# Peptides against a protein of PDB entry 5CWW, part 27

Target 1, 194 residues: chain A of PDB entry 5CWW
Amino acid sequence: VPKLQGPFDFDLNPEDEQDDEVELKDIYVIGEKPRVADLMRGEEEELEMMKEDQHNGLSLNIICLLSTSGQVKICLDIDGVEAQWLPPRSKNKRLFAPPPEPPSLLTFQTFDTLKPAEVTPDGWPMFSEDATSPYSFYVTHPAGITYISLTPWVFRLESELQSDSEAGTEFRIDLLAKGQGSERDRIFTQTRTQ

## One batch from the design tools (peptide; made by RFdiffusion4, then SolubleMPNN)

Design b1_p11_8_s4 (from b1_p11_8, 3 letters changed)
Fold by OpenDDE base, seed 4:
Structure b1_p11_8_s4 (fold): chain B 194 residues (1-194), chain A 11 residues (1-11)
Amino acid sequence: as target 1 above (194 residues)
Amino acid sequence: MYHRAPGSALL
């Protein structure tokens, strides 16, 4: 039986620590790039034909959180969430091993999809996938639809994670987070019929 | 693999 993932600790930016009561409405998870070499073990000839597509993704899971306010938090799973299975029902001893420390989620980017005048207490914003890109999605709210693309930074972050130079990696990731953020386009706005 | 879940299912 699969174990539920979590709890997760959020490593929030100090600027986001004031948001202690963000009601989350939806979660969207972009899985890490498949290790196609591990999946196609014994199919080396077919692996060579797919090499061009295998390099195109992030080696980390991305967790997108959506609040009632239409704020999106993009979190990175740096520790890696492994699929946990419930231990077999062995009849012997709840050894109270302390629960493992919860995996941390690094908040990489925070941004709003709604204007303050579009936020409603009964608003239920939702994620939806883009069929054309694994790193793109939509936020749908009663006020409109916002397209979001992570493509501007995902491949740059992957290049930094694959760099053999540990020295200054944190600084380069911080520069990526502060640099060119996610693309955002309001593709639809609901006209309030008065 | 992409997953969508309601926030209330994980909290």
Scores: peptide ipSAE 0.008, ipTM 0.382, DockQ to the pose 0.038
Fold by OpenDDE base, seed 3:
Structure b1_p11_8_s4 (fold): chain B 194 residues (1-194), chain A 11 residues (1-11)
Amino acid sequence: as target 1 above (194 residues)
Amino acid sequence: MYHRAPGSALL
C-alpha cells in the first residue's frame, strides 16, 4: 500500500519566517526532469534520439506556493520524493526507532504578484500552466493576470547541480537565489468598471 | 507530471 508523502518542513529564509500566518490558496508542482537513461535501460539506440530533450530541465521538483496576498513562494525539493510503501504489518514494531526526519523544502525565492491595494479577503489567486514552457506559469487573480518564468535561473541551477565540484556548491546556489530572479510580467489588469 | 492542489491539501 503506498504511503502518503509528507509532512514537509519548510526551510524558510529568516526574511520569510514572518509568513507563518499566510493562508495558502494554491499549489503548483513542476516535476523533476525524467531520468530517461534509467527508464530506457537496454534501449541505448532510442536514448540517443532523445538526448537533445534530456538536457532541458531541472533534476529537482519545484513546488510553488500561492498565498491569499498573491505572494508566490518557490520551493525546491532537495531530498526528492521517493515512492514510500507502508511497512508490512509485522507484529514486532521496534518501538525505539525515532521517526525519520520529514523531508525539507528549500525556499529559493519569494515575490509578490499583487499590489497591497489589489489584495481582497475573498481573493482566490490561482496558478495556471503555460503550454509553451514547463518552467512558466500564470497567476490569475480578480485584479489581473501575472506571467511568471523560472527560466532565468532553472538551467543555471541544473548546471550547478551537475557540476563535479562539491566545493562551494551551496555558495553558488545562494548566489543564484540572490541573483537574477524569476521573470514577472503583469499581462492583464482588470479595469474596475465603476 | 504537473499537479495542482488547493493549499489546504498539503496540510
Scores: peptide ipSAE 0.008, ipTM 0.380, DockQ to the pose 0.039
Fold by OpenDDE base, seed 2:
Structure b1_p11_8_s4 (fold): chain B 194 residues (1-194), chain A 11 residues (1-11)
Amino acid sequence: as target 1 above (194 residues)
Amino acid sequence: MYHRAPGSALL
């Protein structure tokens, strides 16, 4: 029987640990790039033609979390999603394997899409896909719409993950996280009709 | 495959 995914542990920045009461309103998941090589095994000629498309994406899942406040957390699934199964109902006595450690989500970026004066207790901000890019999306709130693009860092992160140099990869990823963030543009603001 | 779940997760 398939197991539900989670719980996930959040590797939060110490600055984000103070938000013990963040009510999440929406979750948006960008899947890892398809492993075309695994799908086209035995079709090497067709695989050569598709090589250009294999470079177009991140090898990690991206999990975007949206709070009532309009705060967006961009998390990376470093461990990856494997198909988990409920333990067999068989009575054989491996009763004390420690539970597997929960998969961790690395918080890569945190940012606000709303001003404090735009936040409402009954506000339900929502994600919406961009039809033109898998790494772009919108946050819709009654106060307006914010466009978000991950493209400034996603392809750089993928280049670091594919680098043959393991030495300093963690440091380079930390520099990417602290460097050029996600693009954010407020494309619509709701005029309060008085 | 993009999954959108509308849901309150309490962290």
Scores: peptide ipSAE 0.007, ipTM 0.381, DockQ to the pose 0.037
Fold by OpenDDE base, seed 5:
Structure b1_p11_8_s4 (fold): chain B 194 residues (1-194), chain A 11 residues (1-11)
Amino acid sequence: as target 1 above (194 residues)
Amino acid sequence: MYHRAPGSALL
């Protein structure tokens, strides 16, 4: 039987530690770029044609979390997701193997899609996909719709992850996180008809 | 031959 993924630990930036009680309403997952070389094993002629498209994505999973407040957290799965199986119902509980450490999600960016006056306790903001890009999506709330694009940083992050230079990778990723963030555009605002 | 990528069912 497949095991559910998680729990995940969140590596929060110290600035994000103040929100211990964020009620999540939705989750949006962008999968890692397919390892075309592993998938096309034995189709070498088609693999040569697809080498140009191997540059078109992040080698990490992106987990987007959406709160009741309309706060979006963009998390990166640094460890990657492996298919886990429930242990066989063998009577030998290895009673003393510590549980494997939960995989960590690096919080890369946090931002609001709602103004404080638009937040409602019963608010249910939701993600919706963009048909034009896997790295773009919408946050829909009764107060309006916000377009979000991760494209400003995704390809730069991939270039850093593919760099042979381990030295200063953490610093470069931190500069990317603090640099040009996700694009955010409020494409629709619900006018409260009085 | 389309290999089904192992879908991660996140929580």
Scores: peptide ipSAE 0.000, ipTM 0.276, DockQ to the pose 0.026

## One batch from the design tools (peptide; made by RFdiffusion4, then SolubleMPNN)

Design b1_p12_1_s1 (from b1_p12_1, 6 letters changed)
Fold by OpenDDE base, seed 2:
Structure b1_p12_1_s1 (fold): chain B 194 residues (1-194), chain A 12 residues (1-12)
Amino acid sequence: as target 1 above (194 residues)
Amino acid sequence: SLDDLYEYRISD
């Protein structure tokens, strides 16, 4: 049985304390790519296909949060939240290790998919995957459909995470966060029949 | 235009 994980601590910018009241409507998770060491246990043919894919993904989980207002938060799992299964009821009273500190999610980017005039109290925006890319998805709302792609930054971030140079990594990640954001494209807008 | 949409990034 999967264990319910959470609460998650969101390291939100203290200037965005007003965003704590954001009602979330959907969550979209992009899993980390398997580490090279875990891939070496596969068949050689799968290894060659995966080697091409190793250059094509982030070693961190990405958690996308969607609010009623159509706001998207892109969060990075730096601590490596793994899927936890309920331990089998083995009678060994494992001494309750102090509850692990809740994993912290780093908010990498926040953006809107709806204009203020498109936001409705009964609005229920939803995520859907893009079959062509693991780092692209859609936000669907009655007002319209928005395409989102993380590809402008995800591969550059992975390159920084794999760099042997610890010096300046924080600075370079900050530059990435301030640089080119996620691609956003409104592919459909519902025409209000006047 | 998507240019009217709010975008911010949190640099911790």
Scores: peptide ipSAE 0.022, ipTM 0.487, DockQ to the pose 0.645
Fold by OpenDDE base, seed 4:
Structure b1_p12_1_s1 (fold): chain B 194 residues (1-194), chain A 12 residues (1-12)
Amino acid sequence: as target 1 above (194 residues)
Amino acid sequence: SLDDLYEYRISD
């Protein structure tokens, strides 16, 4: 039985402490790609398929949060939230280890998908996947559809995570965050029939 | 243009 995970601590930049209660409407999770080394334990056929997927995806889970206002928060699971299974109900009273510290999510990027005039109190934006890329998705709202791609930074971030140099990693990640952001494209806008 | 959309990034 999968364990309910959470609460998650969000390392939000204090500037995002706009007291506006961000009502979350949807969550989209981009799972980490398994390390090629971990796949080598699997069937040879899966290894060949992954070698062809030349783009080593991010080794971190990405958690995208979507608010009623159409704000997207891109969060990185730095701590590696592993799928926690409920310990099997084996009768052994394993001493309740203190609950592990809640996993922290790093807010990497926050952006809007809606203009202020498009935001409605009853708006229910939703995520949908892009079948062509694991790092691309759509935000659908009654006002329109926005394409989002994380590809501009994901592969660079992965390169940093794979670097043996711990020194300056935080600085380089910060530079990535300040650099080229996620691609956003409004692919459809609902024309208000006057 | 999407230029009018607010973007927040991790600032130092």
Scores: peptide ipSAE 0.023, ipTM 0.484, DockQ to the pose 0.676; fails the geometry check
Fold by OpenDDE base, seed 5:
Structure b1_p12_1_s1 (fold): chain B 194 residues (1-194), chain A 12 residues (1-12)
Amino acid sequence: as target 1 above (194 residues)
Amino acid sequence: SLDDLYEYRISD
């Protein structure tokens, strides 16, 4: 039986606590790239073709959150949230290991897709995938459509995560977060016919 | 341009 997962702790910067309760409207998950080496234990030839795909995806899950105001929050699953199953009812009162600490999501970036004048109380922004890239997507709102790409940082982050040095990983991620952000482009704006 | 839109990053 699948175990109910959550609550997820968002490592929201304490500065986000001062902002009014952000009403979330949608969620978009970009799954981690499967470790080709773990899947291809039997077929060496397919392993070479997948290594040549220059787009080595991120080994972490990315969780994107979208608010009513068109704010996007990009979160990284650093702890690796795996599907958990309810332990079989073994009769032995095994000492309940303390409940595992709830998985923490690292807030990597937060940005707006709407101007304040475009925000409406009845607005319901939604995510949609880009068929051309797993690390690109669209935010659709009645005011317009915004293209978003994580490609400016996602491959650099993967390179840092694959480094053998566990020491300073948090510092290197922080440097990446301060660097080049996600690409944002308004591809369509709905003209209000006055 | 969306350059004038609010952007928050992990602060130190």
Scores: peptide ipSAE 0.028, ipTM 0.517, DockQ to the pose 0.697
Fold by OpenDDE base, seed 1:
Structure b1_p12_1_s1 (fold): chain B 194 residues (1-194), chain A 12 residues (1-12)
Amino acid sequence: as target 1 above (194 residues)
Amino acid sequence: SLDDLYEYRISD
């Protein structure tokens, strides 16, 4: 039986004390590309296909959170939240390993998809996938549809993660976060029939 | 234009 994971600690910058309990309406998860080592246990054909795709995606899970206001938070699973299974009811008192520290998600980016005037109390924005790219998606709201692409930074981040230098990884990620953000494009706007 | 939309980035 899969174990329910959470709560996740969002390391929100303490300066964003606007812990306004942003009501989340939807979640969109972009799974990490399978590790080559994990794929080697599978069919050899999948391994060859992954080697040829030079555009290897991110080795981290991406968790996108969507609020009622149309705010998107892009979070990275730095700790590698693995699917936890309920331990078999083995009788042996395994020494209470301290409860694993709750997985931390790094909030990489936060941005709006709606203007304040477009936000409605009854609005329910939703994610939908883009069939053309695993790192692109849409936010649909009654006021309009916004295209989002993570491609401007995902491949650069992966390159940094694959660097042999463990030292300064946090600093490099910070620089990437401050660099070019996600692409946002409003592809449709609903005209309010006056 | 989305230029007037709020954007911030948090890196911990």
Scores: peptide ipSAE 0.025, ipTM 0.500, DockQ to the pose 0.620; fails the geometry check

Design b1_p12_1_s2 (from b1_p12_1, 4 letters changed)
Fold by OpenDDE base, seed 5:
Structure b1_p12_1_s2 (fold): chain B 194 residues (1-194), chain A 12 residues (1-12)
Amino acid sequence: as target 1 above (194 residues)
Amino acid sequence: SLSELKRYTIAD
């Protein structure tokens, strides 16, 4: 039986600090790319081709959170949270293991998908996947539909994570975090007939 | 590295 995990601590980007409690309505998870080395045991030529492909995705899990107000928060799982199973009811409960430190998520970016006039107290925006890209998705609200793509930064971040040289990595990541964020495009707006 | 990314985002 899977173990219920949480709560998670959120480490906020200083530029996206919001003190107000946000009521979450939906969650969207983009899993890390598969470890090619584990899948390609014995196929060295294909392994080299996949390592050169800059479009293989991010080695970190991405967790997207959606609030009632249409705010999207993009979080990165830096700690590498793994699936946990309930321990078998066997007698040797390590009762005295110190409580594990709560896992943390890194808030990478926060942005709105709704205008202030479109926000309603009973609003229930929802995520939906894009079949054409694992790093693109939609936010649907009665007021409209917004397309979101993480592709402007996700592959650059992966390149930094895979770099053998630690020289300048901190600087480049800083530029990435402060640079152009996710693509956001309102593809549909509901026209009020009034 | 992942460690550097974590330090950058938490320290600010």
Scores: peptide ipSAE 0.024, ipTM 0.612, DockQ to the pose 0.051; fails the geometry check
Fold by OpenDDE base, seed 2:
Structure b1_p12_1_s2 (fold): chain B 194 residues (1-194), chain A 12 residues (1-12)
Amino acid sequence: as target 1 above (194 residues)
Amino acid sequence: SLSELKRYTIAD
């Protein structure tokens, strides 16, 4: 039986005020890049070709959260949350180890997809995938559809995570943080027939 | 490192 996980702690930038309690409506998970090396064990030529592809994706899971107001929160799974199962009903009294500290998600970016005038109390925005890229998706709301792409930063972040050199890491991360965020484009706006 | 990432949030 799968184990219910949570709650998750959200690590926010200390400079960011704690987000007001937002009502979440949807969640979208972009899984970490597959460990192709483990799958392609024995096919060295194909492994080399895949290593040369600099666009293999991020080694961290990305958790996208969507609120009623159309706010998107991009979170990184730093702890590597894995599926957990309830221990088999073995009669052995496992000493109640204190529950492990809840896993933390790092809030990497927060942005809005709706204008304040488009927000409705009964709004139900939803995520949908983009078939052309694992790091692009859509937010659909009755007021409109917004295209989102994480490609401006995700591959650069992966490059930093894979770098063996600690030298200049702080500088490069600073450049990444100050750089362009996720691409956001409103591709459709519903005209309210007045 | 991931520890350094914790210091930054990209605000839109």
Scores: peptide ipSAE 0.023, ipTM 0.604, DockQ to the pose 0.108
Fold by OpenDDE base, seed 3:
Parts: sequence; structure tokens; C-alpha cells
Structure b1_p12_1_s2 (fold): chain B 194 residues (1-194), chain A 12 residues (1-12)
Amino acid sequence: as target 1 above (194 residues)
Amino acid sequence: SLSELKRYTIAD
């Protein structure tokens, strides 16, 4: 039986900024890229192709959170949260170690998918996957549909995470943070006044 | 690298 995990600590914006209370409606998880070395044991040709592919994905899990207002938070799992299972019912009293400290998620990016006039108190926006890319998805709301793509930064971030040298890393991450964020495109807008 | 990443948040 899967173990329920949480609560998670969110490393949000600087302490001096008051974050508004956000009501969450949906969650979308993008799993980390598979460990190629472990999966491709004995398949040297495929392993070489995957190593050459600079666009094979991020080594961190991405957790996307969606609020009633259509706000999307992109969070990175920097602690490496894994699926946990309930211990089997053993008759033997095992001394279980105290539960570890709750993992933290890093809020990497926050943006809106709805205009203020489109926000409704009873709104229930939802995520849906893009079958063509693991790092693209849609936000569906009665007011419209928004396409989101993380591809502008995901692969660049992965390159920095896999770098063996810390030299210049801070500079490159700074450029990444100041650069273009996630792609956001409203592909459909409902014309009918709700 | 991860410690450096924590210092940045991309706001849209």
C-alpha cells in the first residue's frame, strides 16, 4: 500500500514578501528522467544515443500546483522524494526509525493563466498532459485553455545540474533566472460571458 | 549547484 507523504515545506519567495493565501485545485507531477545507466545495462548503442541527447529531461521531479485563480507554481524536488510504502504487517516489533524531516520543494516559477476578470470563486481549473512532450501541458478553465511548456529552461537547468565544475555555475544560473521563463500561450478563449 | 539554485526564483 502506498504511503501518504507530506506535509511538504515550500521554500517560497524572500521572507519579506507577503504571499497571498492560495487555494489549490490541482497538481501535476513530471517525473525525473530515468537513470539511463541502470535501465540500459547491456544496451550500449541505446546508452550512447541517450548520452548524446542533451534534451533527455531533468534529473529532478517537477511538481506543478494550480490554484482556483489559475495561478501555476512550478516547484522543484531538490531533496529527491521517492515513493514510499507502508511497512508489511510483520509480527515482529521492528524499531522503526523516527520519520525523517519533511522534504522541501523549491518554488522555481509562478505565473498566471487567467486574467483577473476571468477568475471565478467557484472555478476549478485542471491540468492535462501533452502527449507530444513530458515537459508541456495544458491548463483548462471554463474561460479558456492555456498551453504551458517548460522546455525553455528545463534542459539548460539539467546541463547545470550535471556540470562537474562549479566554476561559473552561479553566473549561468543567474542568466537562467533572468532569461525567458516557461512558455505560456492561450490557445483558446471562451467568448461567452459566464 | 543546488544551493545556488535556491537563491533564485523566476517570477513572471
Scores: peptide ipSAE 0.024, ipTM 0.605, DockQ to the pose 0.107
Fold by OpenDDE base, seed 4:
Structure b1_p12_1_s2 (fold): chain B 194 residues (1-194), chain A 12 residues (1-12)
Amino acid sequence: as target 1 above (194 residues)
Amino acid sequence: SLSELKRYTIAD
């Protein structure tokens, strides 16, 4: 039986103001790239081919949160949260280890998909996937549809995570943070009948 | 490092 996980702690940039209390309406998870090395154990030739794929994706899970207001929060699972299962009801009273510290998610980016005038109290925006990329998705709201792509940073971040050299990592991450964030394009706007 | 990453966020 799958175990309900949570609560999750959200790590925010201390320089950012604490996000106002947001009512979440949807969640979208982008799973980490498969550990090709682990999956291809025994198939060395295929492993080399897959390593050459520069677009293998991020080794971290990405958790996207969507609020009623159309705010998107991009969170990184830095702790590597995995699916948990309820321990089998083994008759043996295994000493319940103290519950592990709640996993934390790093809030990497927050942005709005709606203009203030488009926000409605009964709004219910939803995520939908982009079939062409695992790191792109849509936010659908009655006011319109917004295309979002994480590709501008996700592969660069992965490169940093996979780098053996710690030299300059801080600098490069700083550049990443200061650089262009996620791509966000309103692809459809509902015409308000005046 | 992931620890260093925690210090940064991308704001819109």
Scores: peptide ipSAE 0.023, ipTM 0.605, DockQ to the pose 0.107

Design b1_p12_1_s3 (from b1_p12_1, 7 letters changed)
Fold by OpenDDE base, seed 1:
Structure b1_p12_1_s3 (fold): chain B 194 residues (1-194), chain A 12 residues (1-12)
Amino acid sequence: as target 1 above (194 residues)
Amino acid sequence: SLDDLKSYRISD
């Protein structure tokens, strides 16, 4: 039986700590890149081909949160949250270990997909996947559809995570966070039929 | 490194 997980603590940017109760409507999870070495155990030739693929993705889970207002929050799972299962029915009343500290998510980016005039109180924006890339997706709202791509920063972030050089890593990550954000393109806008 | 990211705080 799957274990109920959460709550998660969010390491929010203080600027995003606007006390306004952001009502979340949807969640989209981009899983970490599979460990190619574990999947390709015994297939050395295929392993080499996958190692040469410079686009293997991020080694962290990405959790995208979508609010009623069309705000997207991109969070990184730094602690590596995995699926948890209820312990097998051990007959022995194991002393309840103190609950582990809740895992934290790092808010990496926050951006809007809707203009203020497009926001409606009954709005129900939703995520949908892009079949062409695991790091691209769509936000669908009655007012329109927005394409989002994390590719401008995901691969560069992975390069920093895999770098053996600790020198300047924090600075480069800061530049990634403050630099060019995720690609956003409004691919469809609902024309108000007057 | 992952440790660098764990210590990272988006500066205001």
Scores: peptide ipSAE 0.076, ipTM 0.735, DockQ to the pose 0.050
Fold by OpenDDE base, seed 5:
Structure b1_p12_1_s3 (fold): chain B 194 residues (1-194), chain A 12 residues (1-12)
Amino acid sequence: as target 1 above (194 residues)
Amino acid sequence: SLDDLKSYRISD
C-alpha cells in the first residue's frame, strides 16, 4: 500500500515571506529525467546518443504550486523524495527510528499569471500540461489562459548540477534564481461582454 | 552539484 507523504517544508524566498496565507488551488509535478544509464543497461550506442542531447531535462523533480490569486511558485525537490510503501504488518516492533526529517522543497521562482483586477475571491485557477514539452504548461482561469515555459533556465540548471566543478556553482545558481527565467505569455483573455 | 543546491539558501 502506498504511504501518504508530507508535510513538506518550503524554503521560501524572503521576498515571499509576507505572511499572507497563500491559499493554494492546484499542484503540478514535473518528474525528473529518467536516469538513462540505469534504463539502458546493455545498449551503449543509444546511451551515447542520449548523452549528446543536451535537452534531456532536469535531474530534480519540479513542484509547481498555484494560488487563488493566480500566483505560481516553482519549487525544486532537492532531497529526492521517493515513493514510500507502508511497512508490512510484521509484528516485530521495529524500534521507532526517529521520524525522518521532513523533506524540504526549495522555492526557486515566484510569478503572477493574473492582473490584480482579474483576481476574484472565488477564483479557481488550474494547471494543464503541454503535450509538446514536459517543461511547459498552462494556467487556466476564468479571466484567461497563460502559457508557462521553464525551458529558459531548466537546462542551464541541469548543466550546473552535472558539473564536477564546485567552484562558483552556488553563485551561478543564485543568478539563475534571481533572473526572470520562466517564459510567461497570456494566450487568451476573456472579453467581458458589457 | 546537488550538495550545492542543498546548501543554497536564498540569501536575504
Scores: peptide ipSAE 0.070, ipTM 0.729, DockQ to the pose 0.048
Fold by OpenDDE base, seed 2:
Structure b1_p12_1_s3 (fold): chain B 194 residues (1-194), chain A 12 residues (1-12)
Amino acid sequence: as target 1 above (194 residues)
Amino acid sequence: SLDDLKSYRISD
């Protein structure tokens, strides 16, 4: 039986500590790039082709959170949350190891998909995948549909994670976090028939 | 490195 995981501690940016109880409505997970090298042990030619496809995804899981207000939080799983199963009911009283500290999620970006006038108390925005890219998705709300792409930063972040140079890494990550955000494009707006 | 990201907090 899968073990229920959570709660997750959100390292929220202090600026996001607005007391606004962000009511979450949906979650979207972009899994880490599969370790192709581990999967393709023995197929050197395919491994080279996949290495040449430099559009290697991020080696971290990305967790996207969506609120009733249409706010999207992009969180990085820096602790590497793995699927946990309940230990088999073996009779051995495993000493209650203190529950591991809940994994922390790093909030990388926060942005809105709705205008304030489009927000409704009963709003139920939802994520949906983009079949053309693993790092693109849609937010659907009765007011409209927003296309989101993480591609402006994901590949650069992965390059920093894979870099052997410790020098300046923190600075470069800071530039990525403060730099160009995710691509956001409203592709459809529902006209309220007044 | 991943360790650098773990130590990194987005400084407001």
Scores: peptide ipSAE 0.075, ipTM 0.736, DockQ to the pose 0.049
Fold by OpenDDE base, seed 3:
Structure b1_p12_1_s3 (fold): chain B 194 residues (1-194), chain A 12 residues (1-12)
Amino acid sequence: as target 1 above (194 residues)
Amino acid sequence: SLDDLKSYRISD
């Protein structure tokens, strides 16, 4: 039986301390790239082809949160949340390790997909996957459909995570966070027939 | 490194 995980501590930017109770409507998880080297024990040729074509996906899980207002939060799982199962009812009183500290999610980006005039109190925006890319998805709302791509930064972030150089890493990550955000394109807008 | 990201607080 899967174990319920959470609560997650959001290390929210203190500027987001706006008391506005953000009502979340949907969640979209982009899993970390599997360590192909660990999975493909014995198939060296497939490993080489996968190394060439694989723009190395991010080694962190990405958690996308969607509010009623169409706000998207992109969160990074820096602690490496793994699927947890309820311990089998084995009779041996294994000393229950203290409950692990709740995993922290780092809010990397926050942006809107709706204009203020498009926001409705009964709105229920939803995520949907892009079959062509693991780092792209759609937000569907009655007012319109927005395409989102994380590709402008995700590969650069992975390069920084894999770098052995500690020098300037914080600065480069700061530039990634403040620089070119996720691609956001409104591909469809519902025309209100007045 | 991952430790650098963990220490990275998005400074206001």
Scores: peptide ipSAE 0.070, ipTM 0.731, DockQ to the pose 0.050

